# Ledger of designs, part 186: peptides against a protein of PDB entry 6IDX

Target 1, 380 residues: chain A of PDB entry 6IDX
Amino acid sequence: KELAKLSADVTFATEFINMDGIIVLTRLVESGTKLLSHYSEMLAFTLTAFLELMDHGIVSWDMVSITFIKQIAGYVSQPMVDVSILQRSLAILESMVLNSQSLYQKIAEEITVGQLISHLQVSNQEIQTYAIALINALFLKAPEDKRQDMANAFAQKHLRSIILNHVIRGNRPIKTEMAHQLYVLQVLTFNLLEERMMTKMDPNDQAQRDIIFELRRIAFDAESDPSNAPGSGTEKRKAMYTKDYKMLGFTNHINPAMDFTQTPPGMLALDNMLYLAKVHQDTYIRIVLENSSREDKHECPFGRSAIELTKMLCEILQVGELPNEGRNDYHPMFFTHDRAFEELFGICIQLLNKTWKEMRATAEDFNKVMQVVREQITRA

## One batch from the design tools (peptide; made by RFdiffusion4, then SolubleMPNN)

Design b2_p20_2_s2 (from b2_p20_2, 14 letters changed)
Fold by OpenDDE base, seed 5:
Structure b2_p20_2_s2 (fold): chain B 380 residues (1-380), chain A 20 residues (1-20)
Amino acid sequence: as target 1 above (380 residues)
Amino acid sequence: SERFKKQKKLMEEAAREAAA
């Protein structure tokens, strides 16, 4: 206890470290010897002293043994651990992950996000904060191939729903520390969109062209009487598709794939359009058909609008920005849906279409409509 | 806490390293 208190002092810490005192603390953890009277209390103070000593940055985190890592991970993975030990163990693991890629690899083998989820289902906000902090650290340090798996784990209804219900909708104010961790988690989640945002469509990729064709099919063939199967001529089909792509509001009616070659938003706009068309089919069809039937120059170009809206949403959400230590702003909405970005797009595209109608906009007013929509989104 | 301040900074540093 006194050691834990004294370890906060840099002068004491320096002298204690010079005496190999930190090695003694690590060995106490490594031993796992539960035979000592008051073991839990002693361990809690040992872990406190260890953290305070390591927080001076005098000793590399790489000094810890694999046995130490396993013991600390064990305290996080075991259901019946003292809260004081759990809190310090989460904090130690966070620090290990952040300070060393080698330690990250070892820790990622010993713990799962699923185990950390259990620590979110508690009334202790400090435990919840350290659990999210560790998830964030693991997410950040994950190699690109595993980062998507962690994203999928976040998209898993379970982590998201638990954060929403037990953290955000908890009966207590969110502290600044928790708000920062929720912000970081949001930033890391949005950064997964960056790849798609920066992916150019290949106009020669048939699979990508088939997605655009599917958008056309969903919009126009779902309501077409099956008796009007467009007859024989290849040229009539090409001309028909050009008309359909014009009605969809693409800028390039001949080759809509060209509209997705600009990055940002690249393929992310096509992903949003396809999501809307499949998940909110009635809304999609309504938006397209309401504008496709207009001959008054007040048609809202869906394709162009979807692309520019996707770009705007990326700008508003700061996709590709790194976590900043000074920020703590998070959007609770992003914890409500598995595909929250695409759902936000679906809400915003309806808002855009409504705003376009209300403004009686033409194609010349496009940028003005987008500015009004931006203001509406940022005030919501 | 002083620890929280240090961890926030460390997270930002780690994020910069991961983006480089």
Scores: peptide ipSAE 0.381, ipTM 0.918, DockQ to the pose 0.913
Fold by OpenDDE base, seed 4:
Parts: C-alpha cells; sequence; structure tokens
Structure b2_p20_2_s2 (fold): chain B 380 residues (1-380), chain A 20 residues (1-20)
C-alpha cells in the first residue's frame, strides 16, 4: 500500500527501479501463488505500484514476461476476480497494447472483445471505462487485416446495445473519461468509412456499373427480375438508360460512374444509395419517382444530392480524423443501429428532399439547399 | 486523473503512428 503510493513519485520510482524493484513486482504477479494471507489485497497494491512505476516511462513495457501477460489477461478473462484487480489489470493491458506492438500481439491472443464486453455490463463506470479503453487500444493497434474483424466486433449488435443500454442510457452521469472513450470508439468506427470515402469508382468496373444499373432497376423496373437485363442494350436501350440516369439525378447522364470518381465521397455515396434502395426501398422509390415525374425544373437531383450529402456527412462527422486527446463529444445515435451512418444518410436525404420542395429550389439553388440542410443537421 | 491524461496522449500518438 505504501509502495503503491510512493511509486507515484518520480524520485522514489527511479530509485526503486534501479534496485530492480519492478522485477520483484512482476515476479509476484507471475507466481500466481494464492497461498498468502490477503493475497487479493496484496495483488491489487502490487498492480497499482507496477502501473505507477511504469507510468514514469523509465522502463520499457517490453520487459514483462509472457507469464505476466497471461496472468493479467487471466484476471480480465476470469469471471470471479476482485474488482480492484480487474480494474488494474484492464489498465495494465491498455498500457501494454498502446506502448508495444509486440505486447499487442501477445494480448490479442489471450483476450477477446467478447470477454471485454462482459465488463461493460457492470454498474462500475471505472471498469466500463477501462474496458472500452482497452477495446479502443486493441482496435487502434490492430494491423489492417485484423482491423476489419475488430470493426465487425464493434458492429456487433451486442457490443453496441450493451454500450447504449449500460453506459449511455445508464442512470448515472457520463464522466469525462468515459465520454472520451466513447468519442475514441466512434472515431475509430468512422475511420472504417474512410476507405470507401476515398475509393474512386472505376468507370470500367462492370460490378460497380451493375450497382448503378441496380439503382435504376429498383427505381423504374421494381417488378422486373434483375436477371432479364442483358447488358447488350440496343441504341434505344442506351437512350432509355441515359433518360433514366437523368431522372435519377446523376450529373453525368451518359456515364453515371463518373459522378463517383471524386473523392471524397467516392464509393461511399454509392454504398449509401444502394443501402437506401435495398433497405428502404419504398422511401428510395418515392424520392426518385417524385422528382423524376416533375417537368417544372423543381426536381431534386437524387444522384447529385446523395453524393454531396454523403460528402457533407463525412465532413460533419469528421470521417478520417484521428482521435484527439482534447475531445469527448460522441453521438449516441451511432450506438442505436449497426449501420447508423447509412441510416443517418437515409434520414438526411429525406430532409434534403423536403427542404428542396419547401424552398421551391431549382438546380441553381443546389448549394443554397445544401447549406440549409447542413445547418439543420448540425443543429439536430 | 494524471494517468488518464497520459493515456489519452498515448492513444493519440498511437493513432498517428497507425495512420503513417
Amino acid sequence: as target 1 above (380 residues)
Amino acid sequence: SERFKKQKKLMEEAAREAAA
């Protein structure tokens, strides 16, 4: 206990470390010897002293043994561990993951996000905070190949629902520390959109062109089987498609793929459009047909609007921004749905259409409508 | 806490390293 308190002092820490004191603490953890009187209390103070000593940055985190890592991971993965030990173990793992890629690799083998989720279902906000902090650390330090797996774990309805119900909708104020961890989690989640936001459409990619064709099919041929559209359109079919792409509100009526070559928002806009068309088909068809049937120059160009709205949402949500130590602002709505960005797009595109009608906008008013919509979204 | 400030900074540093 006294050691744990004194370990916060840099002078004491330096002297204690020079005496190999930190090695003694690690060996106490490694031994796992439960035979000592007050073992749990001793262990809790040992872990406290270890953290305080390591927080001086005098000793590399890579000094720890694999046995130490396994013991600490064991305290996080086992159901019946003292809360004080659990809290310190989560904090140690967070620090290990953040300080060392080698330690990250070892820890990622010993623990799962699923095990950490169990620590979110508790009434202790400190435990919840450290659990999210460790999840965030694991997400951040994950190599690109594993980052998608972590992303999928975050997209898991379970994690999202637990955070929403046990953290955000908890009967207690969210502390600054928790708010920051929720912000970081949200930033890391939005960074998954960055790849698609920065992906240019290849106008020669048939699979991507087929998505644009599917948007046309859903809007105008909703009763037709997609299998019956032979790609060998006669000149009459080409002229028909050009008309349909105009009615869809693409800027390039001849080759709508060109509208998705600008990054941002690149392919992310097409993803949003396809999501709307498949998941909210009635809304999509209504929006497209309502504007396609207008001959009064007050048609809202859906394709152009969807692209610019996607870009605007990326700007508002700061997609691709790195976690900032000074920020703690998070959006609870992004914990309400697995595809919350696409759902937000679906809400905002309806708002855009409504605003366009209310303003009696023409194509010349496009930027003005977008500015009004931006103000509406940022105030909501 | 002071520890929390250190961890936030470390997270930001790690984020910059992961983006480079």
Scores: peptide ipSAE 0.372, ipTM 0.916, DockQ to the pose 0.901
Fold by OpenDDE base, seed 3:
Structure b2_p20_2_s2 (fold): chain B 380 residues (1-380), chain A 20 residues (1-20)
Amino acid sequence: as target 1 above (380 residues)
Amino acid sequence: SERFKKQKKLMEEAAREAAA
């Protein structure tokens, strides 16, 4: 207890470290010897002293043994650990992950996100905060291939649900520390969209062109009996498709793929459009057909609107920004759905279409409509 | 807490390093 208190003093810490004091503390953890009277209390103070000493930055985190890591990970993975030990163990793991890629690799083998989710289902907000902090650290330090896997995993869907129900919708005020961790988690998750946002469509990629064709099919062929594939010449079909792409509101009616070569939002806009068309087909068809039947110059160009809206949403949500220590603002809606960005797009595209109608907009008013929509989104 | 301030800074530093 006294050591834990004194370890906060830099002068004491320096002298204690010079006496190999940290090594003694690590060996106490490594021994795992539960036979001592007051073991839990002693261990809690040992871990406190260790953290305070390491927080001076005098000793590298890489000095810790694999046995030490396994013991600390064991305290997090075991169901009946003292709250004080658990809290400090989570904090140690977070610090190890943040300070060392080599320690990250070792820790990622010893613990699962599923184990950390169990620590979110508690009344202690401090434990919840450290659990999310460790998840954030693991998510940040994960290789890019593993980040996407983590995001798509059932564990991540479950994580969002647990955070929503046990943290955000909890019967207690969210402290600044928790709000910051929720912000960080949101930033790290939105950064998964950055790749797609910065991916240019290749107009020569047939698979990508087939997606645009599928958007056309869903909008216009869903009611057409497959029997009217008349053998009308390739040119008539090409001219027909150009008309359809005009009705879809693409800027380039001949080659809509060119509209997705601008980054941002690149392919992310196409992903949003395809999601809307497949998941919310009735809404998609309605929006497209309402504007395709208009000859009054008040048609809302869906394709152009979807691209610019996707870009705007990326700007509003600050996609690609790094976590900032000063921020704690998060959007609770992000935790309501696993495809929350695409769902937000689906809501916002309807809002845009409504706003366009209300303003009696023409193509010349496009930027003005987008400004009004931006204000509406940022106030919600 | 002072620890919380340190961890926030460390997270930002680690994020910068991971983006570099």
Scores: peptide ipSAE 0.372, ipTM 0.916, DockQ to the pose 0.894
Fold by OpenDDE base, seed 2:
Formats: structure tokens, C-alpha cells, sequence
Structure b2_p20_2_s2 (fold): chain B 380 residues (1-380), chain A 20 residues (1-20)
């Protein structure tokens, strides 16, 4: 206890480290020897002293043994561990993951996100905070392939649900520390959109063009048999599609793929449009057909609007930005749905279409409408 | 806590390194 308190002092820490004191603490953890009176209390203070000593940055985290890592991971993976030991073990693992890629690799083999989710289902907000902090550290340090797998996994859906129900909708105020970890998790999640946001459409890629054709089909051919092969269009069919792409509100009516060559938002805009068309088909068809039937020059160009809205949402949500230590703002809505960005797009495109009508906008008013919509979204 | 401030900074530093 006294050692744990004194370990916060840099002078004491320096002297203690110079005496190989930290090695003694690591050996106490490694031994796992329950033969000591008050083992749990002793261990909790040992882990506290270890953390405080390491927080001075005098000793590299890479000095820890595999046995030490396994013991600490064991305290996190076991269902019935002393709360004081668990809290410090989570904090140690977080620090190990953040400070060393080699330690990350070892820890990622010993623990699962599923085990960390169990520590979110508790009444202790400090444990919840350290569990999310460790998840964030693992998510950040994960290789790109593993990061995407973590995001797509059932574990992420379950994690989202548990955070929503046990943290956000909890009967207690969210502390600043928890709010920051939720913010970080959100930023890391939004950064998964960056690849698609920066992916240019290839106007010559037939598979990508078939997605645009599918948007046309869903809007205008809802009753027509899909058997009409998209490639065999006569000149009349090409002219028909140009009209349809105009009605869809694309800027390039001849080759709508050109509208998705701008990054941001690149292919992410097309992903949002396709999601809307497939998941909210009624809303999609309504928006497209309501505007396509207008002869009064008050038609809202859906394609252009969807692209610019996607770009605006990326700007508002700061997609591709790094976590900032000073930020604690998070959007609870992003914990309510698996495809929350696409759902937000679907809400905002309806808001845009409504605002366009209310303003009696024309194509010349496009930027004014977008500015009003931005203000509406940022105030919500 | 002081530790929390250090960890936030460390996380931001680690994020910069992971983006580089």
C-alpha cells in the first residue's frame, strides 16, 4: 500500500527502478503464489505500484515476460476475479497494447473481445471504462484485416448492444472518462468508412456500373423481370437510360459513374444509395419518383443530393480524423444499428428532400439547401 | 485522474503512429 502510493513520485520511482524493484513486482505477479496472507490485497497493491512505476516511462513495457502477460490476461479472462485486481489488470493490458505492437500480438492471442464484453455487464463504471479502453486499444493496434473483421463480427454487434443497454442507457451519469472512450470507439468505427470514402469509382468497371443500373431498376423497373441482361441495350435503350439517370438526378446523365469519381465521398455515396434502395425501398422510390414527375423546375436531384449529403456527413462526423484527447462527444444513435451511418444517410436524405420542398428550391439553390440541411443536422 | 490524462495522450500518440 505504501509502495503503491510512493510509486507515484518520480524520485522514489527512479530509485526503486534503479534497485530492480520493478523486477521484484513482476516476479510476485508471475509466481501466482496464493500462499501469502492477504494475497488479493497484496496483488492489487503490487499491480498499482507496477502501473505507477511504468507510467513514469523509465522502463520499456517490452521488459515484461510472457508469464506476466498470461497472468494479467488470466485475471481478465476469469469470470470470478477480485474487482480491484480486474481493474488494474485491464489498465495494464491497455498500457501494454498501446505501448508495444509485440505485446499487442501476445495479448490478442490470450484474450477475446467476448471476454471484455462480460466486463461491460457490471455496475462498476470504472471497470466498464477500462474494458472499453482496452477494446479501443486492441481495435487501434489491430492490423487492417483484423480491424475490419472485428467490426463485422457478431462480437461488435453484441458489444454495441451491451454498450447501449448497460452504459449509455444506464441509470447513472456517464463520467468524462467513459464519454471519452465512447468517443474514441466511435471515431475508430467511422474511420472504417474512410476506405470507401476515398475509393474512386472506375467508370469502365462493369460491376460498379451494374450497381448504378440496379438503382435505376429499383426506381423505374420494379415490376420488370430482371432477365433483361443489362449489357445488350440497343441505342434506344441507352437513350432511355440517359433519361432515367437524369430523373435520378445524376449530374452526368450519360455516364453516372463519373459522379462517383470525386473523393470524398467516392464509392461511399453509392453504398449509401444502394443501401437506401434495398433496405428502405419505399422511401427511395418515393423520393426519386416524386422529383422525377415534376415539370416545375423544383425537382430535387437525388443523385447529386445523395453524393453531396454523403460528403457533408463525412465532414460532420469527421471521418478519417484521429481520436483527440480533448473530445468526449459521442452519438448514441450509432450504437442503435449495425449500419448506423447508412441509416443516418436515409434520415438526412429525407430531411434534405423536405427542406428542398419547403424552400421551393431550384437547381440554382442547391448550395443554399445544403447549408440549411447542414445547420439542421448539426443542431439535432 | 492523472493516469487517465496520460492514457488519453498515449492513445492519441498511438493513433498517429497507426495512421502513418
Amino acid sequence: as target 1 above (380 residues)
Amino acid sequence: SERFKKQKKLMEEAAREAAA
Scores: peptide ipSAE 0.376, ipTM 0.917, DockQ to the pose 0.879

Design b2_p20_2_s3 (from b2_p20_2, 12 letters changed)
Fold by OpenDDE base, seed 4:
Formats: structure tokens, C-alpha cells, sequence
Structure b2_p20_2_s3 (fold): chain B 380 residues (1-380), chain A 20 residues (1-20)
């Protein structure tokens, strides 16, 4: 207990480390020997002292043994561990993951996000905070190939629902520490959109062109089987498609793929449009047909609006920003749905269409409408 | 807590390193 308190002092820590004191603490954890009187209390203070000593940055985290890592991971994965030990073990693992890619690899083999989810279902907000902090650390340090798996774990209705129900909608005020961890989790989640946001459409990619064609099909030929559109359109079909792409509100009516060559928002805008068309088909068809049937120059160009709205949402949500230590602003709505960005797009595109009508906007008013919509979204 | 502030800085540092 006294050691744990004194370990916060840099002078004491330096002297204690020079005496190999930290090695003694690690060996106490490695031994796993439960035979000592007050073992749990002793272990809790040992882990506290270890953390305080390591927080001085005098000793590399890579000094720890695999046995130490397994013991600490064991305290997090086992159901019957003292809360004090669990809290410190989560904090140790977080620090290990953040400080060393080698330790990340070892820890990622010993623990799963699923095991950490169990620590979110508790009434202790500190445990919840450290569990999310460790998830965030694992997510951040995950190599690109594993980052999608972490994303999928967050997109798992389970993690999202648990955070929503046990943390955000809990009967307790969210502390600053928890708010920061929720912010970090959102930033890391939004960074998954960055790839698509920065992906230019290739106008020669047939698969991407087929998505644009599918948007046309859903809007105008909803009863037609997609299999019956032979790509060999006669001149009459090309003229028809140009008209349809104009009615869809693309800027380039001849080659709508050109509208997706600008990054941001690149292919992310097309993803949002396709999601709307498939998941909210009635809303999509209504928006497109309501504007396509207008001859009064008050048509809202859906394609252009969807692209610029996607870009604007990326700007508002700061997609691609790194986690900032000073930020704690999180959006609870992003915990309400697995595809919350696409759902937000679907809400905002309806708001845009409504605002366009209310303003009696023309194509010349486009930027003004977008500014009004931005103000509406940022105030909501 | 002082410890929390240290970890936030460490997280930000790790984020910068992961983006480089």
C-alpha cells in the first residue's frame, strides 16, 4: 500500500527501479501463488505500484514476460476476479497495448472483445471505462487486416447495444473519462469511412457503373428484374439513360461515374445512395420521383445533393481525424444503429429535400440550401 | 485523474504513430 503510493513520486520510482524493484513486482504477479494471506489485497497494491512505476516511462513495457501478460489477461478473462484486480489489469493491458506493438500482438491472442464486453455490463463505471479504453487501444493498434474485425465487433449489435443500454442510457451521469472513451471509440469507428471517402470511382469499372445503373433501376424500373438489362443499349437506350441520370440529379448526365471521382466524398456517397435505395427503397423512390416529375426548375438534384451531403456529414463528423486528448464529445445516435452513418444520411437527405421545397430553391440556390441544412444538422 | 490524462496523451501519441 505504501509502495503503491510512493511509486507515484518520480524520485522514489527512479530509486526503486534502480534497485530492480519493478522486477520483483512482476515476479509476484507471475508466480500466481494464492497461498499468501490477503493475496487479493497484496496483488491489487502490487498492480497499482507496477502501473505507477511504469507511468514514469523509465522502463520499457517490453520488459514484461509472456507469463506476466497471461496472468494479467487471465484476471480480465476469468469471471471471478476481485474488482480491484480487474480494474488494474484492464489499465495494465491498455498501457501495454498502447506502448508496444509486440505486446499488442501477445494480448490480442489472449483476450477477445467479447470477453471485454462482459465488463461493460457491470454497475461500476470505472470498470466500464477501462474496458472501453482497452477496446479502443486494441482497435487503434490493430493492423489494417484486423481493424475491420474490430469494426465488425463494434458493429456487432451486442457491443453497441450494451454501450447504449448500460453506459449511455445508464441511470448515472457519464463521467469525463467515459465520455472521452466514447468519443475515441466513435473517432476510430468513423475512420473506417475514410477509406471509402477517399476512394475515387473509376469511370471504367463496370461493377461500380452497375451500382449507378441499379440506382436507376430501383428508381424507375422497380418491378423489373435486374437480370433483364442487357448492357448493349441502343442509342435510344443511351438517350433514355442520360435522361434518367438527369432525373436522378447527377451533374454528369452522360457519365454519372464522373460525379464520384472527387474525394471527399468519393465512393462513400455512392454507398450511402445504394444503402438508401436498398434499405429505405420507398423513401428513395419517393425522393427521386418527386423531383424527377417537376418541370418548374424547383427539382432537388438527388445525386448532387447526396454527394454534397455525404461530404458535409464527413466534415461535421470530422471523418479521418485522430483521437484528441482534449475531446469528449460523442454522438449517442451512433450507438443506436449498426449502420448509423448511412441512417444519418437517410435522415439528412430527407431534411435536405424538405428544406429545398420550403425555400422554393432552384439549382442556383444549391449552396444556400446546403448551408441551411448544415446549420440544421449541427444544431440537432 | 492524473493517470487518465497520461493515458489520453499516450492514446493520442499512438494514434499519430498509427497514422504515419
Amino acid sequence: as target 1 above (380 residues)
Amino acid sequence: SKRFEKRKKLMEKAAKEAAA
Scores: peptide ipSAE 0.380, ipTM 0.913, DockQ to the pose 0.879
Fold by OpenDDE base, seed 2:
Structure b2_p20_2_s3 (fold): chain B 380 residues (1-380), chain A 20 residues (1-20)
Amino acid sequence: as target 1 above (380 residues)
Amino acid sequence: SKRFEKRKKLMEKAAKEAAA
């Protein structure tokens, strides 16, 4: 206990480290020897002292043995561990993951996100905070392929549900520490959109062009048999598609693929449009047809609006930005759905279409409408 | 806590290193 308190002092820490004191503490953990009176209390203070000593940055985290890592991971993976040991073990693992890629690799083999989710289903908000902090550390340090797998996994859907139900909708106020970890998790999740946001459409890629053609088909050919091969269009069919792409509100009516060559938002705008068209087909068709039937120059260009809205949402959500230590703001909505960005887009495109009508906007008012919509979204 | 502030800085540092 006294050692744990004194270990917060840099002078004491330096002297203790110079006496190989950290090595003694690590050996106490490695031994796992329950023969000591008050073992749990002793271990909790040992882990506290170890953390405080390591937090001075005098000793590399890479000095820890595999046996030490396994013991600490064991305290996190076991269902019945003392709360004080669990809390410190989560914090040690977080620090190991953040400080060393080699330790990340070893820890990622010893623990699963599923085991960490169990520590979110508790009443102790400090344990919940350390569990999310470790998840965030693992998510940050994961290779790109594993990061995407973590995001797509059932574990992530379950994690989201548990966070929503046990943390956000909990009967307790969210502390600043938890709010920060939720913010970090949100930022790391939004950064998965960055690749698509920065992906330019290739106007010559037929598979990408077929997605735009599918948007046209869903809007205008809902009753027509898909058997009409998209490639064999006569000149009359090409002229028909140019009209349809104009009605869809694309800037380039001849080759709408050119509208997706701008990054941001690149292909992410097309992903949002396709999601809206497939998942919210009624809303999509309504927005497109309501504007395509107008002859009063008050038509809202859906294609252009969807692209600029996607870009605006990326700016508002700071997609691609790094987690900031001073930020604690998170959006509970992003924990309600697995495709929350696309759902937000679907809400905001309806808001845009409504605002366009209310303003009696023309194409010349486009930027004014977008500014009003930005203010509406940022106030919500 | 003082420890929480240190860990936030460490996380931000690790994020910068992971983006580089």
Scores: peptide ipSAE 0.376, ipTM 0.912, DockQ to the pose 0.836
Fold by OpenDDE base, seed 3:
Formats: C-alpha cells, sequence, structure tokens
Structure b2_p20_2_s3 (fold): chain B 380 residues (1-380), chain A 20 residues (1-20)
C-alpha cells in the first residue's frame, strides 16, 4: 500500500527502479502464488505500484515476460476475479497494447473481444470504461486486415448492442472517461470507411460499372420482365441508359463512373447508394421515381445528391481523423446498427429530398440545399 | 483522474504512431 502510494512520486520511482524494484514486482505476479494471506490485496497493490512505476516512462513495457502477460490476461479472462485486480489488469493490458506492437501480438493471442464483452455487462462503470479502453487499444493496434474482421465479427455486433444497452441506455450518467472511450471507439470504427472514401472508381472496371448498372436496374427495370430484352440496336440501348442515368441524377449521364472518381467520397458514395437500393429498395425507388417524373426543373438529382451527402457525412463525422485526447463527443446512433453509416445516409438522403421539395429548389440551389441539410444533420 | 489523463495522451500518441 505504501509502495503503491510512493510509486506515484517520480523521485521515489527512479530510485526504486534503479534498485530493480520493478523486476521484483513482476516476479510476484509471475509466481501466481495464491497461498499468501491477503494475496488479493497484496496483488492489487502490486499491480498499482507496477502501473504507477511504468507510467513514469523510465522502463520499457517490452521488459515484461510472457508469463507476466499470461497472468494479467488470466485475471481478465477468469470469472470471479476481485474487482480491484480486474480493473488494474485491464489497465495494464491497455498500456501494454498501446506501448508495444510486440505486446499487442502476444495479448491478442491470449484474450478475445468476447471475454472483454463480459466486463461490459456489469454495474461498475470503471470496469466498463477500462474494458472499452482495452478494446479500443486492440482495435487501434490491429493490422488493417484484422481491423475489418473485428468490425464485421459477430463479436463487434454484439459489442455494439451491449454498449448501447448496458452503457449508453444505462440508468447512470456517463462519466467523462467513458464518453471519451465511446468517442474513441466511434472514431476508430469510422476510420474503416476512410479506405473506401479515398478509393477512386476505375471507370474501366467492369465490376464497378455493373454496380451502377444495378442501380439503374433496381430503379427502372424492377417491374420489367427480363424476357423483353428486344434486340434493339446497341446505340438505342446506350441512349436509353444515358436517359436513365440522367433520371438517376448523375452529373455525367454518359459515364456515371466519372462521378465517383473524386475523392472524397470516392467509392463510399457508391457503397451507400447500393446499400440503399438493396436494403431500402422501396425508399430508393420512391426517391428516384419522384424526381425522374418531374419536368418542372425542381427534380432533385439523386446521384449528385448522394455523392455530396456522403462527402458531407464524412466531414461531419470526421472520417479519417485520429482520436483526440480532448474530445468526448459520440453519436449514440452509431451503436444502434452494424451498418450505422449507411443507415444514417439513408435517413439523410430522405431528409435532403424533403428539404429540396420544401425549398422548391432547382439545380442552381443545390449548394444552398446542402447547407440547410448540413445544419439539420448537425443539430440532430 | 491523473491516470486517465496519462492514458488519453498515450492513446493519442499511439494513434499518431499507427497512422505514420
Amino acid sequence: as target 1 above (380 residues)
Amino acid sequence: SKRFEKRKKLMEKAAKEAAA
């Protein structure tokens, strides 16, 4: 207890470290010897002292043994561990992951997100905070391939649901520390969109062009029996498609793929459009047909609007920005759905279409409509 | 807490290092 208190003093810490004091503390953890009277209390103070000493940055985190890592991970994965030990163990793991990629690799083998999820289903907000902090650390330090896997995993869907139900919708105020960790988790998840946001469409990629064609098909051919592909000449079909792409509100009616060469939002806009068309087909068809039937210059260009809205959402959500220590603002809606960005897009595109109608906008008013929509989104 | 402030800084540092 006294050591744990004194370890917060840099002068004491320096002297204690010079006496190999940290090595003694690590060996106590490594031994796992539960036979001592007051073992749990002693261990809690040992872990406190260790963490306070390491927080001075005098000793590299890479000095810890694999046995030490396994013991600490064991305190997180085992049921019925003392709350004080669990909290400190989560904090140590977080610090190890953040300070060393080599320690990340070792820890990622010893613990699962599923094990950490169990620590979110508790009444202790401090434990919940450290559990999310460790998840965030693991998510940040994960290789890019593993980040996407983590995001798509059932564990991540379950994680979001548990955070929503047990943290956000909990019967207690969210502390600043928890709000910061929720913010960090949001930032790290939105950063998975950055790749697609910065991916230019290749106008020569047939697979990408087929997606644009599918958007046309869903909008205009949903009722047309596939049997009536009359052999009308390739030129008439090309002219027909140009008309359809105009009705879809693309800027480039001849080659809509060119509208997705701008980054941001690049391919992310196409992903949003395809998601809307497949998951919310009735909404998509309604929006497209309402504007395609208008000859009054008050048509809302869906394709252009979808691209610019996707860009705007990326700006509002700060996609690609790093977590900032000073921020604690998070969007609860992010935790309501696994495809929350695409769902937000689907809500916002309807809002845009409504706002366009209410303003009696023309193509000249486009930027003004977008500003009004931005204000509406940022106030919600 | 003092510890929380240290961790926020550590996270921000680690984020910068992961983006580099």
Scores: peptide ipSAE 0.374, ipTM 0.912, DockQ to the pose 0.871
Fold by OpenDDE base, seed 5:
Structure b2_p20_2_s3 (fold): chain B 380 residues (1-380), chain A 20 residues (1-20)
Amino acid sequence: as target 1 above (380 residues)
Amino acid sequence: SKRFEKRKKLMEKAAKEAAA
């Protein structure tokens, strides 16, 4: 207990470390010897002292043994652990992951996000905070191939729903520490959109062209009487598709793929459009057909609007920005849906279409409409 | 807490290192 208190002092820490005192603390953890009277209390103070000593940055985190890592991971993975030990163990693992890629690899083998989820289902906000902090550390340090798996685990209704129900909708105020961890988790989640945001469409990729064709099919063929399948001529089909792509509000009516060559938002805009068309089909069809039937120059160009809205949302959400220590702002909405970005797009595209109508906008007013929509989104 | 402030800085540092 006194050691844990004294370890916060840099002068004491320096001298204690010079005496190999930190090695003694690590060996106490490594031994796992539960035979000592008051073991849990002693261990809690040992872990406190270890953290305070290591937080001076005098000793590399790489000094820890694999046995030490396994013991600490064990305290996080075991269901019946003292809360004081659990909290310190989560904090140690977070620090290990953040300080060393080698330690990350070892820890990622010993613990799962699923095990950390159990620590979110508690009334202790400090435990919840350190559990999310460790998830964030693991997410940040994950290689790109595993980062998507962690994203999928976050998108998995379980982690998201637990954060929403037990953290955000908890009967207690969110502390600044928790707010920061929720912010970091949000940033790391949005950064997964960066790849798609920076992916240019290849106009020669048939699979990508088939997505644009599917958007046309969903909008126009779903309501068309199957008897009026326009028959024969290849030229009539090309001319028909050009008309359809104009009605969809693409800038390039001949080759809509060219509209997705600009990055940002690249393919992310096409992903949002396809999601809207498949998941909110009635909304999609309504928006397209309401504007496709207009001859009054007040048509809202859906394709162009979807692209520019996707870009705007990326700017508002700061996609590709790194977590900042000074920020604590998070969007609870992003914890409500599995595909929260696409759902936000679906809400915002309806808002855009409504705002366009209310303003009686023309194509010349496009940028003004987008500015009004930006203000509406940022105030919501 | 003082610990939290240190870890925020560490996280930001680690984020910069992961983006480099």
Scores: peptide ipSAE 0.379, ipTM 0.913, DockQ to the pose 0.890

